# Peptides against a protein of PDB entry 7BDX, part 94

Target 1, 212 residues: chain A of PDB entry 7BDX
Amino acid sequence: EMGAAACTLLWGVSSSEEVVKAILGGDKALKFFSITGQTMESFVKSLDGDVQELDSDESQFVFALAGIVTNVAAIACGREFLVNSSRVLLDTILQLLGDLKPGQCTKLKVLMLMSLYNVSINLKGLKYISESPGFIPLLWWLLSDPDAEVCLHVLRLVQSVVLEPEVFSKSASEFRSSLPLQRILAMSKSRNPRLQTAAQELLEDLRTLEHN

## One batch from the design tools (peptide; made by RFdiffusion4, then SolubleMPNN)

Design b2_p14_1_s4 (from b2_p14_1, 9 letters changed)
Fold by OpenDDE base, seed 1:
Structure b2_p14_1_s4 (fold): chain B 212 residues (1-212), chain C 212 residues (1-212), chain A 14 residues (1-14)
Amino acid sequence: as target 1 above (212 residues)
Amino acid sequence: as target 1 above (212 residues)
Amino acid sequence: DLFDARREQLLAPE
C-alpha cells in the first residue's frame, strides 16, 4: 500500500522535466531503474499462477513504475539515460511484452509500449530496440492482441521504425516478408478512430517506401 | 526494496517547492499522508520486539517518509495542508516522539523534530502542536535524549514556542515550573557548537522574557 | 523537433 502510494506520487510528479532531471541527477537513479525492471518482471511472472486483480495495490505499483519509465523516456536526458545506463530495463520491457499473452495485462502492455515509443524518439534508442533479438516477430505478436489500445501503440512503434530509413533498411527484408498487411488493413477500417488513423498513416508510409 | 527506492527518490525531489505543490495539488496527497503516519507508527511499534538494523530497507523507507513530511512542511502551502488536512499525521509524529525511548531511533526523531519545527513556522501550526496534550512534558522528555542532534532540534522547537508571545503566554506557568534550566545550561557549555549556540540563544530569550 | 512533440507524459491514474 505505502509503496504504491509513494510510487504513484512519483509517477505524477515525473511528468515534469525538472523532476526527471532531479531523479537522474541523483546517485539513486541506477538502483531505482534496476529494481524497477526486476519488480515488473516479478509481477509478470506471478500472473501465470495467480488470478491477479488488475486493481490490486501490486498492479497499481507496477503501473506507476511503467508510467515513471514512460515519463523518463519522454525527456531527452531520460532517453539518453535509459539507452546508456539502463539497457537491462529496456531488455526487460521487451521480454515482458513477449511473455505476456494476447489480452493479458493490457494496461501494463500499453504503458510499456508507450515507454518504448518514447525511447524510439532517440535514434540511438530506436537502433537499440530495433536491433533486439526477435524485435520484428515481437511487433507482430503484440499486434495480434485483441485490445485496440495495445494495437494502437504497436502501430505507433512500427511507424517509428518505418520512418527511419537507417533503421528500416537493416530490417526491410524481414519486415516485408513478415508484415501482417491484412491485419493492418483491417485496423485501418476499425471503428476506433485512433487505431484507424494510426493504421492508415502506417499504410501510407509503407506505400511510400515501396515506390522508392 | 522497491518501495524504499521509490520513496527515497520522492524524498529527494520533494526538496523542490514545485514538487511539493504538485504532490499536494493531486487527489492522492491525503491518502499518501494518511498511510505515511500509519507506516511510521507501524515501524516504531515493531522496534520494541525486533532488533531492527538501522540501515534496513524498512528504516530507510520510514526515514524517506519523515523526510518528505519535513520537505512538505518547509513550504507555506505544505504547512497549511498539514495543519488543515493532515492533523492526524502531526498527532502521530507527536505520539511517536513520546513513545520512542531516549537514544532509540535517533535519525527518525531528528527528522520528525525537523518536520514539527517547520510546521511551527506557521502560527496556526505552532498553536496546533503547542496545544497538543502533554506537549511541554514531551519537550522535556525529548530533551533527556543523550543525542546532541535530538537535543538541538528540541531546543529549536522550544525556541519557536518561546519566541511567540501569544503561544508562550498560554503555557508560561507550566513552562516556568517545569523548565529543565540546569540541563539547558549544561547544553550551553556543550562541545557541540550547534547545540551550544541553540542553548545559549534559548537562555537569552528566556532571560528576556523574565525581565518583561 | 517533430519527434519531441511525439513524447508522451502520463499523469498518475485516478
Scores: peptide ipSAE 0.050, ipTM 0.846, DockQ to the pose 0.082
Fold by OpenDDE base, seed 5:
Structure b2_p14_1_s4 (fold): chain B 212 residues (1-212), chain C 212 residues (1-212), chain A 14 residues (1-14)
Amino acid sequence: as target 1 above (212 residues)
Amino acid sequence: as target 1 above (212 residues)
Amino acid sequence: DLFDARREQLLAPE
């Protein structure tokens, strides 16, 4: 309980850029983010195949950790830190996103995807995650989720890849050959307005790339 | 491990007044400080009579908690919060300081004493802690500690009592009858310059009160 | 520009 409460407070205050700078300016940051990855991995491995998010202190603790990572990735120096000094955490996030089933641990998936999206704001970060083995298949796996918020954040991450020519050119053949176009088209008709918009924008970006 | 790491980061960033305000402005503060007291109590109760501070995650976690309380008490709104809404935590700190042996858990004692000193900056806080049952005997018990830092922070807390006539008048008879004058005089000759100064200042304040 | 803006900062759930 106490750990979850402390971590939840840390998540809340990490919404401030100055707090993120304070976290990263100390000598504790490297250790903290190393253990963060391990903790999230242990949590995901403890889930039974059919179990959703537990309403437990452990779940709340892991959500707070993922929230902290997201907030760190939201700022320039935080992205630099993650991409330069905490790559194992990024690898862990990618791995965990692959290990989770569609519909499983939805909130955690959303938080992790948001963190990756924030990392993708940095070209170095985008290069790192997009060059990860199985990245493109992982995106399509995640896009099979029944949850609209998961799909939304996947589409936003896909858009970051598509909008960066230097990154997209390296995977363009794989991307085009495996693109779940019918799935994205279906999402452009979603009743969820955020998902609908994101899918429509991505389809426009893809059309622009096909004509160039 | 992860809980201790998160709590340690929270302690570090709580050195900022804005972070303390953010902690207290949320709906989580009451619960957090309630559990904080329980956690510190559980830790102290787990100590064997002869065991010093453990170099463990649990110890580090409790130190961070005590540090957070100290930082909250360092600011005006934090003192107001503690004295109005978290009195049980103050009661717990006083109790735990009584339960610990001289030389036992020195760092934790220092942190808890610092928190009480910070609370004493508020007249309402000083009234609350000084009116606690056994407060004066507790001060003398703590002043028997062989550690100079413990004794320093006890003397500073005693000074807060002595310098406030409204508080001192209520306990003046008990204070005068039980004052370990020889111990304080010995501390005024300490090689620790901070302890030496604090003891000398308190002796001057006491002399001033005897002549008035 | 996607690369010039800060992204999501999340408060803890209430």
Scores: peptide ipSAE 0.049, ipTM 0.847, DockQ to the pose 0.079
Fold by OpenDDE base, seed 2:
Structure b2_p14_1_s4 (fold): chain B 212 residues (1-212), chain C 212 residues (1-212), chain A 14 residues (1-14)
Amino acid sequence: as target 1 above (212 residues)
Amino acid sequence: as target 1 above (212 residues)
Amino acid sequence: DLFDARREQLLAPE
C-alpha cells in the first residue's frame, strides 16, 4: 500500500522536466532504474503462477514504475540516460512485452510501449531498440492484441521506425516480408478514431517508402 | 527495496516548493499522508517486538516518509494542508516521539522534530501542537535524549513556543514549573557548537520573558 | 523535430 502510494506520487511529479532532471542528477538514479526492471520482471513472472490475486497495490506499483520510466523517456536528458546507462531496463521492457500474452496486462503493455516510443524519439534510442533481437516479430506479436490501445501504441512505434530511413533501411527486407498488412488495413477501418488514424497514417508512410 | 527507493526519490524531489504544490494539488495527498502516519506508527511498534532485524530498507522507507513530511511543512501551503487536513499525522508524530526511548531511533526523532518545527512556523500549527495533551512533558522527555541532534531540535521547538507570546502565555505556568533548567544550562556548555548556541539563545529568550 | 512534438508524459492514474 504505502509503496504504491509513494510510487504513484513520484509518477505524478515526474511529469515535470525539472523533476526528471532532479531524479537523474542524484546518485540514486542508476540503482532505482535497475531495481525497477527487476521489479517489473518479477511482477510479470508472478502472473503465470497460481497466485491469482494480483493485489491491486502490486499492479498499481508496477504501473507507477512504468509511468516513471515513460516520463523520464519523454525528456531529452532522460532518453540519453536510459540509452547510455539503463539499457538493461530497456531490454527488460522488450522482453516483458514478448512474454505477455494477447489481452494480458493491457495497461502495463500500453505504458511500456509508451516508454519505448519516447525512447525512440532519440535516434540512438531508436537504433538500440530496433536492433534488439526479435524486435520486428515482437511488433507483430503485440499487434495481434485484441486491445485497441495496445495496437495503437504498436503502430506508433512502427511509425517511428518507418520515419527514420537510416534505421528502416537495415530491417526493410524483414519488415516488408513479415508486415501484417491485412491486420493494419483492418485497423484503418476501426471504430476507434485514434487507432483508425494511426493505421491510416502508417499506411500512407509505407506507400511513400514504396514509391521512393 | 523498491518501495524505499521510490520513497527516497520522492523525498529528494520534495525539497522543491513546486513539487510540494504538485503533491498537494493532486487528489492523492490526503490518502498518502494518512497511510504515512499509519506506516510510521507500525514501524515504531515493530521496534518493541522480537523482530530485531530492522531491515535497512524499512528504516530507509520511514526516514524518507518523515523527510517528505518535513519538506511539505517547510512550505506555507504545506503547513496549511497539514494543520487543516492532516492533523492525525501530526498527532501520530507527537505520539511516536513520546513512545520512543532516549537513544532509540535517533534519526527518525530528528526528522519528526524537524517536521514539527516547520509546522510551528505557522501560528495555527504552533497553537495546534502546543495545545496537544502532554506537549510540555514530551519536550522534557525528548530533552533527556543523549543525542545532541535530538536535543538541538527540541530546543528549537521550545524556542518557537517561547517566542510566541500568545502561545507561551497559555502554558507559561506549567512551562516555568517544569523547566529542566539545569539540563539546558549543561547544554549551553556543550562541545557541540550548534547545541551550545541553541541553548544559549533559549536561555537569553527566557531571561527576557522573566524581566517583562 | 516531429518526434519531440509527439512525446508523451503520463499523469498518475486517478
Scores: peptide ipSAE 0.048, ipTM 0.846, DockQ to the pose 0.095
Fold by OpenDDE base, seed 3:
Structure b2_p14_1_s4 (fold): chain B 212 residues (1-212), chain C 212 residues (1-212), chain A 14 residues (1-14)
Amino acid sequence: as target 1 above (212 residues)
Amino acid sequence: as target 1 above (212 residues)
Amino acid sequence: DLFDARREQLLAPE
């Protein structure tokens, strides 16, 4: 309980750039982000056995951790830190996103996807993530999720890849050959306006890339 | 480990007034400070049985909590919050300071005393603390500590009481009758310059009060 | 910068 409460407060205050800078300016940041990944991994591994109540202190704790990572990644210095000093955490997030089944841990997936999206704003981060083994299959695995919010954040991440020619060119063949076009088209007809818009924009971006 | 790391980061960033305001501006503050007291109490109660390694994650966690309370109390809005909304935490700190033996949990005592001192800057806080049952005996119990740093912070708290006529007048009889004058005089001869100065100043303040 | 406009910031859930 206390750990979750402390972490929740840290999440809330980490929405400030100055707080992110303060976190990163200390000697504790490396250790914190290292064990963050381990904690998230342990949590996901525990889901195979116990009906973890989504409302548990442990869930709240892990959500707060994912929120902190997202907030850190929202800031330029935070992105730089993650890409330079916490690559293992990024690897862990990618792995956990792959380990989770469609519909499983929706809230955590959203938070992790948001963190990856924020990291993707940095070209170095985008390169790192997109060059991760199995990244493209992972995107499609995640896009098969029945949850519209998960799919929205996947589409945003896909768009970040598509919009960066240097990154997209490296994966263009695999991307085009495996693109779940029908799924994206279905999302462009979603009743969720955010999902609909994101899917439409991505389809437009993809069409533009096919004509170039 | 992760809880201690998160709490340590929160402690570090709580040195900022803006962060304290952010903590207090959320709906999580009440719960956090409530369970903070419970956690500290549980820790102190655990010391009677297990050789808690002072370097344990649990110790670090509790130290960070005490540090957060101190930092919150360092700011006007934080003092107001503690006195208005977290009185139970103040009661807990007072109790724990009484439950601990001389020389026991020195670092935690220092942090808790610092928090009480900061609260004592607010007249309402000072009144609340000083009107707590057994407060004067507690001061002398704490002043019997062999640790100079503990004694320093006790003397500072005593001075806060002495310097506030409205507060001192209520306890003046008990205070004068129980004052460990010889102990304070001994501290005024300490090799620790901070302790020496604090003891000298308090003796001067006490002399001034006897002449008025 | 355009990149900062796309950032996500999350407050702790209620």
Scores: peptide ipSAE 0.050, ipTM 0.846, DockQ to the pose 0.083

Design b2_p14_2_s1 (from b2_p14_2, 7 letters changed)
Fold by OpenDDE base, seed 2:
Structure b2_p14_2_s1 (fold): chain B 212 residues (1-212), chain C 212 residues (1-212), chain A 14 residues (1-14)
Amino acid sequence: as target 1 above (212 residues)
Amino acid sequence: as target 1 above (212 residues)
Amino acid sequence: PFIPEEVPLEMQRL
């Protein structure tokens, strides 16, 4: 309970750039982000047996951690810190996104995907994430999720890869050969306006790359 | 571990007025400070049996909580919040200071005393604290502590009472009759410069009140 | 253009 409350408050204040800088400027940052990855991993591993209520203190705690990581990644110095000093955390997030089943831990998936998207704003971060083993299969696994918000954030992450020629060129062959085009086309017809728009934009970007 | 790390970071960033305002501006503040008091109380109650190492994660967690309360109380809006909305927490701090033996939990005592001192900067806070049952006996109990830093912060809190005529006048008779003058005189001869100065200043303030 | 996203506390309720 108290840990979740403290972490929730830390998440709330981490929306400030100055607070992110203060977190990173301390000697506690490395330890904090190391434990963060371990805690998130432990939580996901615990899900196979006990139906942890989505509204549990533990769930709230992990959501707050993922939120903090996202807010750190929203800032340039935070992205640089994560990519240089917390790669293990990024590896953990990628792994956990693969370990979770479709429809499982929707809120956590969204936050983790948002964090990866924010990291992908840094070209070095995008290169690191996209060069991770199984990254492309992971994107398609996540796109099988029934949740529109999960799918939306996957499409946004895919778009970040597609819009960087230096990154996309390395994986373009695998990307084109494995692309779940029918699924993305179905999303472009979604009743969810955000998902619809994101799928349409991605399809336009892909068409532009095929014609160039 | 993770809770302590999150709370430690929250403590670090709570040194900013803007962060304190952000904490208080959310709907989580009341719950957080309610749980804070309970957590501090639970920790102190656990000390009678197991020698919790002073450097344990639990100790660090409670220190960070006390630090956050202190930093909240350092700001005008934070003092007002504590005195209006978190009186139970203040009551808990006063109780815990009484429950702890001389030499026990020195760091926690210092932080709790610092929080009470900060609250005492608000006249309403000073009135609330000083009107608490057993407040004067508590001050003298705490002054029996062998730790110079504990004694220093007790003397500072005593000074805040003495310097407010509206507060001091109500308790002046009890204060004068129970004053551990020999102990304060001994502190005025301490090798600790801060303790020495604080004891000397208090003795001067008391002399001024006797002559007026 | 990529826009950084901040996660509000309200996202915990969604």
Scores: peptide ipSAE 0.018, ipTM 0.799, DockQ to the pose 0.037
Fold by OpenDDE base, seed 5:
Structure b2_p14_2_s1 (fold): chain B 212 residues (1-212), chain C 212 residues (1-212), chain A 14 residues (1-14)
Amino acid sequence: as target 1 above (212 residues)
Amino acid sequence: as target 1 above (212 residues)
Amino acid sequence: PFIPEEVPLEMQRL
């Protein structure tokens, strides 16, 4: 309980750039983000057994950790820190997103995908995550999720790849050969307006790339 | 480990007034400070057994909690919050300071005494803690500690009582009858310059009160 | 342009 409450408060205040700078300016940041990755990994591995209630202190704690990572990644110095000094955490997030089944831990998936999206705002961050082994298959695996918010954040991350020619060119062949076009077309007809718009925009960007 | 790391970061960033306002502006503050008191109490009760290493994750976690309380109490809105809405935490801190033996948990005592001193900056806070049952005996118990930093922070808290006529008048008889004058006089000769100065100032304040 | 996003504090009411 207490750890989850403290971490949740830290998450709440991490929505400030000055707080993120304070977190990173201390000698504790490296250790904190190292332990964060390990804690998230331990939680995901524990899910193969008993259905830990999504409302448990442990799940709330892990959500707060993922939220802190996202808020750090939302800031330029935070992205630089993650990409330069905390790559193992990014590797862990990618691994955990692959280990979770469709419909499993939706909220955690969304937070982790949001963190990756924030990292992708930096070209160095986008290069790092997109060059990770199995990245493209992982995106399509995640896009198979029945949850609209998971799919939305996957599409946003896919769009960050598509819109960066230097990154897209390296994976263009694999991307074109494995693209779940019918799935994206189905999402462009979703009743969820955010998902519908994101799928339509991605389809337009893909069409533009085929004509150039 | 992770809880202690998160709480330690929260402690570090709580040195900012804006962060304290953010902590208190959320709907989580009441619960957080309630659990804080319980956690500190549980830790102190666990000390009757095995010497938990002062460097353990659990001790570091409790130190960070006490540090957060101190930083909250350093700010006007934080003092108001503690005195109005978190009195049980103040009661817990007073109780725990009584339950700890001389030389036991020096760092925690110092942090808790610093929090009480910060609360005492507010007249309402000073009234609340000084009207607590056994407050004066508790101060003398704490002043028996062999640690100079504990004694320093006790003397500072005693000075806050002595300098407030409205508070001092209510306890003046008990204060005069139980004052460990010889102990304070010994501290005024300490090699620790901070302790020496604090003891000298308090002795001067006490002399001024006897002549008025 | 990609806009950084802040994660809202979702605390479950215990």
Scores: peptide ipSAE 0.020, ipTM 0.797, DockQ to the pose 0.038; fails the geometry check
Fold by OpenDDE base, seed 4:
Formats: C-alpha cells, structure tokens, sequence
Structure b2_p14_2_s1 (fold): chain B 212 residues (1-212), chain C 212 residues (1-212), chain A 14 residues (1-14)
C-alpha cells in the first residue's frame, strides 16, 4: 500500500516540468528507472497466473510508474535522459507491449504507448524506438487490441513514424508490405471520435507518402 | 526496493514549495499521510525483534517518509494541512519518539523532531504538539539520547515552547519542576558547536523567563 | 508538430 501511495503522489507531481527536472537532477534517477523497468516486467510476468485485479495496489503502483515515465518523456530533458541513460527501460516497455495479450492490461498499455509517443517527439527517441527489433510487427499486434484507446495511441505512434521521413524511409518497405490497411480503414469509421480522427489523419498521411 | 526508490524521489522533490503544494492539492494527500503514520509505526514496532539494518530498504523508506513530513511542515500550507487534517500523524510521531530507546533509530528521531519543529513554527501547531499528553516528559526522555543531533533537535523544539508565552505559560509549572538543568548545562559545554549553541541559547531564554 | 503529453492521475485507489 504505502509504496503505491508514494509512487502515485510522485506520478501526480511529475506533471510539472520543474519536478521532472528535479527527479532527473538527482543521483537516484538512473536507479529509479532501472528498478521501474524491472518492476513493470515482474508485474506483467505475474499475469500468466494470478488474475491481478486491475484495481489492486500492485496495479496502481505499475500504472503510477508508467505515468512517471510518460511525464518524464513529456519534456525535452526527460526524453534526452530516457534515450541516453535509460534505453533498457524503453526496451522493456517495447517488450511488455509485445508480451501483453489483446485486451490485457489496457490502462498499462495506454500509459506505455503514451510514454513511447512522448519519446518519439525527439528524432533520436523515434530512431531508437523504430530501430528496435520487431517494432513494425509490434505496432500491428497492438493495433489488434479490442480497446479503442490502445488503438488510438498505437495510431499516434505510427503517425510519428510516418511523419518523419528519415525514419519512415528505413522502414517504408516493411511498413508498406505489412500495413493492416483494412483495420485502419475500419478505425476511420469508429464511433470513438478520437480513434476516427487519428485513423483518418494516418490514412491521409499515407496517401501523401504514396504520391511523393 | 521500488517503493523505497519512489518514496526517496518524492522526498527529494518535496524540498520545493511548489511540489509540497502539488502533493497537498491532490485528493490523495490525506490517505498518503494516514498510511505514512501506519508505516512508520509498523517499522518502529518491528524493531523489538529484528535488528533492522539502518541501511535497509525499509529504513530508507521510513526515512524518506519522515523527510516528506518534514518538508511538508516546512511551508505554511503544509503546517496548516498537518495540524488540521493529519493530527493522527502528529500523534503517531510523538508516540514513536516515546517508544524508541536512547540511541535507537537516531536518523528517524532527527527527522521526526525536525517535522515537529517545523509544525511548531505555527502557533496552532505548537499548541497542538505541546498540549499532547506526556509532551514535557517526552522532551526530557529524548534529551537523554546519547546522540548530539537528537539532543540538538530536542533543544530546538524546547526553545519553540519557551519562546511562545501563550504555550509556555500553560506548561510553565511542569516545565520548571522537571527541567533537566544539569543535562542542558552539560550540553552547553559540548564539543558539538551546534549543540553547544542551542543549549546556551535555551539557558539564556530560561534566565530571561525567570526575571519576567 | 508533436505535442508532449502529461498523464493525469486517472486511477483512483479503491
């Protein structure tokens, strides 16, 4: 209980840029984000047996950890820190997104995808994530999720790749050959307006790239 | 490990007034400080069996909790919060200071005494603490500690009482009858310059009160 | 342009 409460408060205050800078300016940031990755991995591995109630103290703790990573990635120095000093955490997040089944741990997936999106705002972060082994198959695996919010944040991350020519050019052949176009077209007709818009924008960006 | 790391980061960033305001402005502050008191109490109760290594993750966690309470009490709105909404935590800190033996958990005692001192900056906080059952005997019990830093922070808290006529007048009879004058005089000759100064200042304040 | 996102506290502890 207490650890989850402390972590949740740390998540809440991490919405401030000054607080993120203070977290990163300390000598404990490296260790914290190392243990964060291990803790998130341990939690996901525990799901193969115990139906961890989504509202458990452990779930709340892991959500707060993912939230902290997201808020750190929300600022330039946080992105630089993650990409330079916490690459193992980024690798862990990518791995966990692959290990989770469709519909499993939706809230955690959303937070992890938001963290990756924030990292992708930096070209160096986007390069690191997109050059990760199995990245394109992972995006399509995640796009098979029944949750509209998971799919929304996948589409946002896909858009980060598509909108960066230096990154997209490296993956363009695999991207074009594996693109789940019918799934994205179905999402462009979603009743969820955010998902609908994200899918429409991505389809427009893809059409623009076919004509250039 | 992870809980202690998160709590330690929260302690570090709680040195900012803005962060303290953010912690208190959330709907989770009440629960956090309630569980803080319970966690600190559980830790102190565990010391009657296991020699908890002072450098354990659990010790570090409890030190971080006491540090957060201290930093919250360092600002006006934090003192108001503790005295209005977290009185049970203040009662717990006073109780734990009584339960700990001389020389036991020195770092924790120092942090708890610093939190009480910060609360005592507010007249309402000083009244609440000083009107707690057994407060004066507790001060003298704590002044028997072999650690100079524990004794220093006790003397600072005693000085808060002595310098506030409205509070001191209520306790003056008990204070005068139980004052460990020989111990304070011995501290005024300490090789620790901070302890020496604090004891000298308190002796001067006491002399001033005898002449008024 | 990519917009950085802050994550609000969505999870109320029961």
Amino acid sequence: as target 1 above (212 residues)
Amino acid sequence: as target 1 above (212 residues)
Amino acid sequence: PFIPEEVPLEMQRL
Scores: peptide ipSAE 0.019, ipTM 0.792, DockQ to the pose 0.038; fails the geometry check
Fold by OpenDDE base, seed 3:
Structure b2_p14_2_s1 (fold): chain B 212 residues (1-212), chain C 212 residues (1-212), chain A 14 residues (1-14)
Amino acid sequence: as target 1 above (212 residues)
Amino acid sequence: as target 1 above (212 residues)
Amino acid sequence: PFIPEEVPLEMQRL
């Protein structure tokens, strides 16, 4: 309870750039982010099947942690910190996204995907994430999720890869060979307008890349 | 571990007025501060005798909580919040200060006394604290502490009572009858310059009140 | 253009 409350408050205030700078400016940031990864990993490992204890203090705690990471990654110095000093956390987030089944821990997936997207704004971050082992299969695994919000954030991450020629070129062969085009086309017909738009834009970007 | 890390970060950033406002501006502040009191109480109740597990994660967690309360009370809106919306926490802090033996949990006592002093800057806060049952005996109990820093913060709290005529008048009889004058005189001769000064100033204030 | 995303406070539930 208390840990979740403290973490939730920290998440709330972490929406400020000045607070992110204050978090990172101390000697405690490294330890905090390492333990964050470990805590998220422990939570995911403790999940017995499809039981989302969505309302548990532990769930709220882990959501707040993921929210903090997302808000840190929303700031330039935060992205730099994560990519330079907290790579293990990024590895953990990628691993956890891979370990979760479609439909499992939807809210956590969304937050983790948002954090990865924010990290991907930095070229160094995007390189690091996209060069991780199994990254392309992971994207498709996540895109198979029935949840529209998960799929939206996956599409946004895919687009960040596609829009960066230096990154896309390294994975272009694997990407093209494994692209779930029919799934993306189905999303472009979604009743969810955000998902529909994201899928359409990605399809347009992909078409542009095939013509170049 | 993770809770202590999160709480420590929250403590660090709570030194900013803007962060305090952000904490208080959310719907979560009430729950946080109520659980804070409960957590501190549980910690003090779990202490077996004189064993200060000063280096435990739990100790660090509770110190961070007390630090947050202190930093919140350092800000005008924070004082107002505590006095209007978190009186139970103030009652808990007073209770815990009474439950602790001289020399026990020195660091926690200092933080709690700092929080009470900060609350005492607000007349409404000072009234609330000073009108609590057993407040005067509590001050003398705390002033019997062998720790100079504990005694310093007690003297500062005593001075805030003495300097407020409206508050002092209500307790003047009990205060004068129970005043540990010899103890305060001994502190005025302390080798600790801060303690010495605080004791001298209080003695001067008391002399002024006896002549009026 | 990449736009950083801050997590809305409304997503925080105790």
Scores: peptide ipSAE 0.018, ipTM 0.794, DockQ to the pose 0.040

